# Designs tried in a protein design run: peptides against a protein of PDB entry 6B4J. Part 81

Target 1, 315 residues: chain A of PDB entry 6B4J
Amino acid sequence: DITMQWYQQLQDASMQCVLTFEGLTNSKDSQAKKIKMDLQKAATIPVSQISTIAGSKLKEIFDKIHSLLSGKPVQSGGRSVSVTLNPQGLDFVQYKLAEKFVKQGEEEVASHHEAAFPIAVVASGIWELHPRVGDLILAHLHKKCPYSVPFYPTFKEGMALEDYQRMLGYQVKDSKVEQQDNFLKRMSGMIRLYAAIIQLRWPYGNRQEIHPHGLNHGWRWLAQILNMEPLSDVTATLLFDFLEVCGNALMKQYQVQFWKMLILIKEDYFPRIEAITSSGQMGSFIRLKQFLEKCLQHKDIPVPKGFLTSSFWRS

## One batch from the design tools (peptide; aimed at target 1 L264)

Design b1_p30_7_s1 (made by RFdiffusion4, then SolubleMPNN; from b1_p30_7, 11 letters changed)
Fold by OpenDDE base, seed 2:
Structure b1_p30_7_s1 (fold): chain B 315 residues (1-315), chain A 30 residues (1-30)
Amino acid sequence: as target 1 above (315 residues)
Amino acid sequence: EEEKEKKEKEELEKLRKKIEELEKEVEELE
């Protein structure tokens, strides 16, 4: 399976990255610990500052992240910080930055769906300039949300139930599995972030270049989801999240073929979702149904709420 | 139950073929 090979390759690359900076992370030296903390803050704080407030602030954040990744000194916590402070500094920063982008999907976007767009445009722009960060974003995303690949992890003989639950993307603490609503909320945030990344380009970059992970991956994601048996509540939730965020972009890109796909979802795939939907899960099902019906009736997919406008970039 | 499962598999296979056709159409447009 080509998809599983791609998944595994990204996970292997991520693991190799961790091994590469292990010396920095495991160092008992006080100076190395200080450098690690400074680099971690320099990588993660700018991402946490991303907001929908002003395009100018977003540009400043982007420039700071890009400067850090380019080996330039940046100000963080009142100190000058550079990846050159340690031979493993760049790998560490790339990993932590990518991890933080995915965490913002998992946390911020999960709670505030509109936050997907400013986070995604920065992530996309950084990915264009720093492909390794993009690969690490995918690796972190795929590990936390296998549905972003998409694939459904299978229980293997001899596997602990908790490990299987973690593979499915659930958080397990003190032998207690995460509640389904919290799980779906986190997965929704990550899928929405992904759906935003694949359609957005940094407006101050070289627009003549091809998007490093563009809408063709969105089409692939839809095709793969529809070729899989639906999961109760999960499929209806994430399919809605994905289409709400990137459906307009897919419609513009693929036109007639996109509408054929949407009809297939309604006529051929939706009954399969219905068949596995319990009375307690009707909310996600109904939401997807209403969305599909409205879109097909109007022959339009609305621009998602929070989409970055020209006025945003002028602020 | 077995007949239901068989029908579901057949319907899924029909869907897969339709998706494959759409993928080919998209590839031809690119």
Scores: peptide ipSAE 0.340, ipTM 0.822, DockQ to the pose 0.904
OpenDDE base, seeds 1, 3, 4, 5: peptide ipSAE 0.029, 0.029, 0.026, 0.332; ipTM 0.607, 0.603, 0.601, 0.815

Design b1_p30_7_s2 (made by RFdiffusion4, then SolubleMPNN; from b1_p30_7, 12 letters changed)
Fold by OpenDDE base, seed 1:
Structure b1_p30_7_s2 (fold): chain B 315 residues (1-315), chain A 30 residues (1-30)
Amino acid sequence: as target 1 above (315 residues)
Amino acid sequence: EEEEKRRREKELEELRKKIKELEEEVDKLE
C-alpha cells in the first residue's frame, strides 16, 4: 500500500530526527540543558502567539521562526538564541516546531476552528522554505491522528488494549482512556489544520512555486477515506471537518470532478456511514448530511469562517 | 449475516471502481 509506505517513511524520518538530537535531549550538562530549553522556547513560543488579530503580527512571527531556522539569532525570553549553539540545535528546533504546529491543531483549533487559518498559513510558508519541517509536521500529525493519513489502525493479536487505543489517537492516562467527545474534538482540530495547510500559501513568498503539500493531497485524502469502510462517528465527523475547511478550495480547483466526488459521497458513501451510526452518534451524522445536502442544493461550498482575507493582510 | 457482509463488500468494491475512474479523470486534467 503506497499510503502506508508513505506513512512509514515519514515516521522513520521522524524517529531518525529524534535519534539525531538525542545527545541534546538526554544531556545532564547544565549548559546543554539551558540550550535545550532556550531552543525549545524559541521554537514553540512564536507558534503559540499566532492569532487572528493582525496580518502584520503574523508576519513578525513568521519572520522570527524563519530567522531561527536559518541559523540567525533570535530574541527569546530576553536572551539571544540560535540553533548554532549546539550541533543538534537545528534538528531539535525543526522537530519541536513541527510538533508545536500539530499541537496547536489538537488544542487551539480544536477549541477555536477559525484559528486553523493563521496557524496553517504560517506552517505552509515555513514548509515552503524548510521542507524538513513540513515532513515532520506530517509525521507528528499522522502519529497523533492516523485519520489524517488516512488509515484506521487495527487491533493485532497480543496487543494491549491501551496500546491499541493510543494507536487510534486516544490519550490514555493512568489506565483511563480519553472520552469520545474529547478525542473527536482533538482529531477535528488536527484535520481542520491539515485541511487549511494544503490550501494556503504564505503571501510574502514566491507564489509561483508549487505548494509543497497542496490540494492534490486533499483529493487523495478524500479518495482514500471513501475507499475505506467508515468508522463509527469518526468518519462522519472528520469528513465534515475536512469538507467545511477545504471544500471550497477543492471545488475551485477540481470543479466538475469535485462535484462528482461530492455526489459519490452523498449517494454511495453516506449510506454506509448511516448503516453504522447509532442513535447516540446522530449529531455528527446529521451535521454531515445537512452540509452535503446544502452544498449540492446550492451548487456551492461556502468559504470557511476564519478564512484570511486581503483586509487581514493589510492590518 | 454472511450475505449482508458479502453485499457490503461488493458495494464497497463498486464504489472503489467509481473513485478510481474519477481519479483517472483528474489525472488526465493535471
Scores: peptide ipSAE 0.468, ipTM 0.898, DockQ to the pose 0.880
OpenDDE base, seeds 2, 3, 4, 5: peptide ipSAE 0.451, 0.456, 0.029, 0.463; ipTM 0.893, 0.894, 0.614, 0.895

Design b1_p30_7_s3 (made by RFdiffusion4, then SolubleMPNN; from b1_p30_7, 12 letters changed; failed a check: too like the target's own chain)
Amino acid sequence: SEEEKRERERKLKELREKIKELEEEVDELE

Design b1_p30_7_s4 (made by RFdiffusion4, then SolubleMPNN; from b1_p30_7, 13 letters changed)
Fold by OpenDDE base, seed 5:
Structure b1_p30_7_s4 (fold): chain B 315 residues (1-315), chain A 30 residues (1-30)
Amino acid sequence: as target 1 above (315 residues)
Amino acid sequence: SKEEEEKRKKEQEELRKKIEELEKEIEELE
C-alpha cells in the first residue's frame, strides 16, 4: 500500500529527527538545558500568537519563524535565540515547530474552526521555504490523526486495548480513554487545518512555485477516504470538516470532476455511511447530508468562514 | 452476514472503479 508506505516513511523520518537532537534533549548540562528551552520557546510561541485579527501581525510572526529557521537570531523571552547555539538546534526547532502547528490544529482549530486559515497560511508558507518542517508537520499530523493519511488503524493480536485506542488517535490518561466528542473535536481541528494548508499559499512568497503539498493531496485524501469502508461517526464528521474547509477550492480546481466526486459521495458512499450510523451518531450524518444536498442543489460550495481575504492582508 | 459483507465489498469496489475513472479524466485534462 503506497499510502501506508508514505505514512511509515514520514514516521521514520520523524523518529530519526528525534534521535538526531537527542543529545540536546537529554543533556544534563545547565547551558544545554537553557538552550533547549530557549529554542523550544522560540519555535512555539510565535505559532501560539497566530490570530485572525491582522495580516500585518501574521506577517511578523511568519518572518520571525522564517528567521529562526534560517539561522538568524530572533528575540524570544527577552533573549537573543538562534538555532546555531547548538549543532542540533535546527532539527530540534523544526520538529518542535511542526509539532506546535499540529497542536494548534488539535486545540485551537478544534475550538475555533476559523483559526485554521491563519495557522494554515503560515504553515504553508514556512513549508514552502523549509520542506523539512512540512514533512514533520505531516508526520505529527498522521500520528495524532491517522484519518489525515487517511487510514484506519487495525487491532493486532496481542496489542493492549489502550495502545490500539492511542493508535486510533484517542488520548488515554490514567487508563481512561478520551470521550468520543472530545476525540472528534480534536480530529476535526487537525483535518480542518490540513484542509486549509493544502489550499493556501503565503501571499508574500514566490507564487510561481508549486505548492509543496497542494490541492492534489486534497483530491487524494477524498479518493482514499472513499476507497475505505466508512468508520462510524468518524468518517461522516471528518468528511464534512474537510469539504467545508476545502470543498470550494477543490470545486474551483477540479470543476466538473469535483462535482462528479461529490455526486459519488452523495449517491454511492453516503448510503454506506448511513448503514453503519447508529441513532446516537445521527448528528454528524445529518450534518454531512445537509451539506451535500445544499451544495448539489445550489451547484456551489461556499467559501469557508474565516477564509482570508484581501482585506485581511491589508490590515 | 457473510452475504452482507460480500455485498459491501462489491459496492466498495464499484465505487473504487468510479473514482479511478475520475482520476483518469483529471489526468487527461492536465
Scores: peptide ipSAE 0.439, ipTM 0.888, DockQ to the pose 0.815
OpenDDE base, seeds 1, 2, 3, 4: peptide ipSAE 0.442, 0.429, 0.429, 0.443; ipTM 0.890, 0.885, 0.885, 0.890; seeds 1, 4 fail the geometry check

Design b1_p30_8 (made by RFdiffusion4)
Pose (drawn by RFdiffusion4):
Structure b1_p30_8 (pose): chain A 315 residues (1-315), chain P 30 residues (1-30)
Amino acid sequence: as target 1 above (315 residues)
Amino acid sequence: EEEEQEEREEEEEEEAEELLEEVEEALEEA
């Protein structure tokens, strides 16, 4: 409940932000749409540019967003734009910027697991300078993936199925329901991004402040889901690509206590899945063992493939 | 500021120990 109460605090806090700019979106004038157009444009593209080429140019995207959020003018396609045009624009850009980070994790990181880090460091950096943006990230991240909270949505009695599948985060339309394959990845990329944000810190600016969403939330996440019964395919999958991304940082921080948590899922939580999962979905549960059978004996969890090296930063 | 950061690290370690004991108890009950 401590978590579910905190879960609601962010959600209804985001709905307050959905209303604070109410009128900027619900506007049909010509100029009214041009403004709404140029802001969302110049605020959600720099996030899409986040590449793995170099940290040198990764700073441009960070500065371009810091200037845009802090109110300074920003060069956009054609003429320069700024938030000072409208008082509602700031509380609007922070909304759209937050969704883009989770969206970039939704599509890109789900397919390309390595791009989780170059995106997370910009987000973990913008979270420091502007905490308001972070709560909005925790807002969108949580609803589109309640498994990141982590809380498994229970079945409310007397309700149709298509109503329930939407609560699980499946993308559904009038008649189309998102397949399970093209769904499981959308969740992987989300928590792989979440597992990266909590362990990375923006290097530049020389800040003595602390990580806004510390690695402590990585421990609670593993603990909060390992104390409840696992879902068949969702848990064994999400439990793997979270450890592959953040298992190295947790091993260093919580040295022995983290290893105890691993020799538990090996002999206490693995059986909790072998019976729950049918023979048609053991694919996820198998990767989870192949991941631990090594890590437990190697006494090491490999650094996540795609970590930003020193070469990436200087270069 | 340094002393406040050290106290927060110690509180995080104590919380991690308590959560681990709750996970072990929940597994033993299972």

Design b1_p30_8_s1 (made by RFdiffusion4, then SolubleMPNN; from b1_p30_8, 11 letters changed)
Fold by OpenDDE base, seed 4:
Structure b1_p30_8_s1 (fold): chain B 315 residues (1-315), chain A 30 residues (1-30)
Amino acid sequence: as target 1 above (315 residues)
Amino acid sequence: RLEEILRREKEELEEAEKLLEEVEESLRKA
């Protein structure tokens, strides 16, 4: 399976990255620990500062992240910080930055869906300039949300239930699995972030270049999902999240082909979702149903709430 | 450069059409 090979390649690259900076992360030296903490803060704090408030502030954040990744000194916590402070500094920062973007999907976007767009446009712009960060974003995303690949982890003989739950993306703490609603909320946030990344370009970059991970990957994601048997509650939830965020962009890009796909979803795939939906899971099912029916009736998919406008970039 | 962009867009649409056909076939057999 080409999709599984791609998944594994990204995971292997991520693991190799971790091994590369292991000396920095495991060092007992006081100076190395200080550098590690300074680099970690420099990589993650700007991402946490991303907001929907002003395009000018978003540009400042982008420029700071790009400067750090370019080996330039940046101010963080009242100190001058550079990836050149340690030979493993760049790899460490790229990994931690990518991890933080995915974490913002898992936490911030999960709670505030509109936050997907400013986070995604920065991530897309950084990915364009720093492809390794993009690969690491995918690796982190795929590990936390296998449905973003997409694939459904299978229970293997001899596997502990707890390990299987973790493979499915559940958090397990003190032998307690997270509640289903919290799980779906986190998965939704990550899928929404991904759906935003694949459609957004940084407006101050070279827009004539191809998107490093564009809408064609969104089309592939949909095709792969539709070729898989639906999972109870999960498929209805994430399919809605994906289409709500990037459906308008897919409609504009693929036109008649998009509508054919949407009809197939409604007529052929949706009954399969219905067949596995219990009475307790009707919320996600009804939401997807209403969305599909409305879009087909109006022959339009609305621009998602929080989509960045020209006025945002002038602020 | 414009010709290259247009070529890439055409190739992406052709790939999308192929993937859609595969989905249609898969869903009809299921």
Scores: peptide ipSAE 0.416, ipTM 0.870, DockQ to the pose 0.844
OpenDDE base, seeds 1, 2, 3, 5: peptide ipSAE 0.408, 0.380, 0.378, 0.378; ipTM 0.866, 0.856, 0.851, 0.851; seed 2 fails the geometry check

Design b1_p30_8_s2 (made by RFdiffusion4, then SolubleMPNN; from b1_p30_8, 12 letters changed)
Fold by OpenDDE base, seed 1:
Structure b1_p30_8_s2 (fold): chain B 315 residues (1-315), chain A 30 residues (1-30)
Amino acid sequence: as target 1 above (315 residues)
Amino acid sequence: MEEEKERLKEKEKEEAEKLLAEVEKAAKEA
């Protein structure tokens, strides 16, 4: 399976990255610990500062992240910080930055769907300049949300139930699995962030370049989902989230083919979702139904709320 | 450059059509 091979390659690359900076992370030296903490803050704080407020502020954040990844010194916590402070500094920063982007999907976008767009445009722009960060974003995303690949992890003989739950993307703390609503909220945030990344380009970059992970990956994701058996509540939730965020962009790109796909979803795939939907899961089901019916009736998919406009970039 | 962009867009459309056709086939066989 080509999709599973791609998944495994990204996971292997991520694991190799972790091994590369293990010396920095496991150091008992006080100076190395200080460098690690400074690099971690320099990588993650700018991402947490991303907001929908002003395009100029977003540019400053982008420039700071890019400068750090380029080996330039940046100010963080009142100190000058550079990836050159340690031989493993760049790998560590790339990994932590990618992890932080995915965490913003999991936490911020999960709670505020509009936040997907400013986070995604920075992530996309950084990915264009630093492809390894993009691969690490995918690796982190796929590990936390296997449905972003997509695949459904299977229980294996001898596996602990908690480990299987973690593979499915659930958080397990003190032998307690998270509630389904919280799980779906986190998965939703990550899928929405992904759907935003694949359609957005940094406006101040070289627009002559091809998007490093564009809408063609979104089309492939849809095709793969439709070739899988639906999962109760999960498929209806994430399919809606994906189409709400990137459906307009897919419609513009693929035109008649997009509408054929949407009809296929409504006529062939949606009944399969219905067949596995319990009375307690009607919320996600009804939301997807209403979205599909509205889009097909109007022959249009609305631009998602929070989409970045020209006025945002002039602010 | 514009011609290359158009070629890439056309290739992406062809790939999309192929993927859609595979899904349509699978749906009929299910």
Scores: peptide ipSAE 0.358, ipTM 0.860, DockQ to the pose 0.778
OpenDDE base, seeds 2, 3, 4, 5: peptide ipSAE 0.354, 0.357, 0.353, 0.318; ipTM 0.861, 0.857, 0.859, 0.839

Design b1_p30_8_s3 (made by RFdiffusion4, then SolubleMPNN; from b1_p30_8, 11 letters changed)
Fold by OpenDDE base, seed 4:
Structure b1_p30_8_s3 (fold): chain B 315 residues (1-315), chain A 30 residues (1-30)
Amino acid sequence: as target 1 above (315 residues)
Amino acid sequence: MEEEKKKREEEEKKEVEELLKEVEEAAKKA
């Protein structure tokens, strides 16, 4: 399967990246430890500062991240920090930055859906300038949310139940599996972030260039989901999350083709979701149903709440 | 640059059409 090959290639690249900076991460030297901590803070703090407050502040954050990735010194924690402080510094920063973007999907977007857009536009703009960060974002995303590939991990003979649960994206701590609602909340956040990334471009970049991972990948994701058997609760939840965030963009880009796909979802795929939906999972199912019915009735998909306007960029 | 962009947009449209056909064919077999 081409999709599984792509998944594996990204995971291998991510693993190779970790091995490349292992010397920095495992160093017992006090200076190396200090550099590691400074680089980690420099990579992650700007991402945590992303907000919906002002476009000017978002630009400052972007410029800081880009400067760091470009080998320029940046101020972090009252110190000058550069990836040039260690030969493995760039690889480490790229990895930690990508990890942090996905973590913001998992945590911040999961709790505040509107946060997807400012995070995604920065991630998209950084990906355009630093393709390796984009590949690492995908690798982290795919590992935490296999449904973003998409694929459904299968139980293999001899596998521990906990390992299978982790492969499905569940957190398992002290032999306790995460509650379903918390799991779905995290998966939703990551899918919403992904759906935002594929449609957003940094407005101060070269708009003549093609999006490094654009709406065509969103279309592929949707097509692949529809070619898979639905998973109870998960498919209804994530399909809604995806369509709510990027459905308007897909509609504008693919027009008649998009509506054909949406009809196919409603008429052929939605009954298959219904057939596997239990009474306790009706919330996600009803939400998807109402969304599809409203969109088909009005022949429109609303612009998602939190979408960045021209006024945001002038602030 | 504009010609390359247009060519890529046409290639993406073709890919989307092919993927839609695959989904439609899969739905007919189900």
Scores: peptide ipSAE 0.214, ipTM 0.775, DockQ to the pose 0.768
OpenDDE base, seeds 1, 2, 3, 5: peptide ipSAE 0.061, 0.033, 0.149, 0.081; ipTM 0.582, 0.553, 0.732, 0.587

Design b1_p30_8_s4 (made by RFdiffusion4, then SolubleMPNN; from b1_p30_8, 13 letters changed)
Fold by OpenDDE base, seed 2:
Parts: structure tokens; C-alpha cells; sequence
Structure b1_p30_8_s4 (fold): chain B 315 residues (1-315), chain A 30 residues (1-30)
């Protein structure tokens, strides 16, 4: 399967990246530890500062991240920090930056869906200038949310149940599996972030270039989900999250083909989701159903709440 | 560059049509 090969290649690249900076991460030297912490803060703090408040502030954050990745010194924690402080500094920063973007999907977007757009536009703009960061974003995303690939991990003979649960994206701590609602909330945040990334371009970049991971990947994701058997609660939840965030963009791009896809979901895929939906899971199913019925009736997909407007960029 | 972008967009639309046909086929076979 081409999709599984791509998944594995990204995971391998991510693992190789970790091995490359192992000397920095495992060093017992006090100076190396200090450099590691300074680089980690320089990579992650700007991402945590992303907000919906002002376009000007978002540009400052972007410029800081780009400067760091370009080998320029940046101010972090009252210190001048550069990836040139260690030979493994760039690889480490790229990895930690990518990890932090995905973590913002998992945490911030999961709690505040509108936060997807400012995070995604920065991630997209950084990906355009630094392709390796984009690959690492995908690697982190795919590992935490297999449904973003998409694939459904299978239980293998001899596998521990906890390891299978982790492969499915569940957090397992002290032999306790994460509650389903918390799991779905985190998965939703990551899918919403992904759906925002694939449609957004950094407005101050070279817009004449093709998006490094654009809406065509969104169409592929949707097609692959529909070719798979639905999972109880998961499929209805994530399909809604995806279409709410990027459905308007897909509609504009694919036009008649997009509407054919929505009809297939409503007429052919819904009965399959319904057949596996328990009475306690009807909430996610009903939400998806109502969304699609409204969209088909009006022949329109609304622009998602939190979408960045021209007025945001003038602020 | 504009012509190249337009060509790539046409190729992406063609791929999208092929993927949609695969979905349609999958839905009928199930």
C-alpha cells in the first residue's frame, strides 16, 4: 500500500532525526544540557504564543521561528540562542518545533477549535520554507493520530493490549487507558489542525508556488477514509471535524466532484456508520448527519469559525 | 510559471476524479 509506505518513510525519517541529535540529548555535559534547553525553549515558546489576537503578532512569531531555522540568533529567555551553538542544533530544533505544532493540535485546538487557523498558517508558512519541518510534522501527527494517515492499526498476535491501545492513539498511564471522550477530543484537535494546514498559505510568502502539502492530500485523505470500514464513534467524529474545517476549501477547489463525494457520504456511507453506532455514540453521528444535510440542502459549505480574514492581517 | 501551475491544478483535478471513482466503486461492492 502506497499510503503505508509513505507513513513508514516518514516514521523512519523521524527516527533517523532523533538518532542524529542523540549526542545533544544524551550528553551529560552541563554546557550541552544548557544548549539543549535553550534550543528547546527557542523552538517551542514561539509556537505556544500563537494566538488569534493580531496578525502583526503572528508575523513576529513566524519571523522568529524562520530566523531560528535559518541559523540566525534569536532572543529566547533573555539570551541569544542559535542553532549553530551545537552541530546537532538544527536537527533538534526542527524536530522539537514539529513536535510542538502537533502538540498544539492535540491540546490547544482540541479545546479551542478556532486556534487551528493561526497555528496552521504559521506551520504551513514554515513548511514552505523548511520542508524537513513539514515532514516531521506529518511524522509526529501520524504517530499520535493514525487516522490522519489514514489507517487503522490492527491487533497482532502476541501484542500487549496496552501497546495496541497506544498504537490506536490512546494515552496509557499506570495501566489506565484514556477515556474515550478525551481520546476523541485530542484526535479531533489534530485532524482540525491538519485540515487547516492543507488549505492555508502564509500571506507573506511566495504565493506563486504550489502548497507543499495542499488540498489534494485532503482529497486523498477523504477518499481513503471512505474506502475503509467506519470505526465506532471515531469515523463520524473525525469526518465531521475534517469537513467543518476544510469542506469550504474542498468545495471551491473540486466543485462538482466535491458534491458527488458528499452525496456518497450521505447515501452510501451513513448507513454503515449507523450500523456500528451505539445509542451512547449517537451524538457524533447526529452532528455529522445534520452538518451534511444542511450543506446538501443549501448547496454550500460555510466558512469555518475562526478562519483568518483580511482584517486579521491588518491588525 | 502560471501555465505550469494551471497544468498542475488540472492534473490534481484528474487525480481527484480517479480517487472519487474508486470510492464510488468501493461503495457499490460493499
Amino acid sequence: as target 1 above (315 residues)
Amino acid sequence: MEEEIKKLEEEEKKEAEELLKEVEKSMKEK
Scores: peptide ipSAE 0.544, ipTM 0.910, DockQ to the pose 0.869
OpenDDE base, seeds 1, 3, 4, 5: peptide ipSAE 0.519, 0.506, 0.516, 0.502; ipTM 0.903, 0.900, 0.904, 0.900

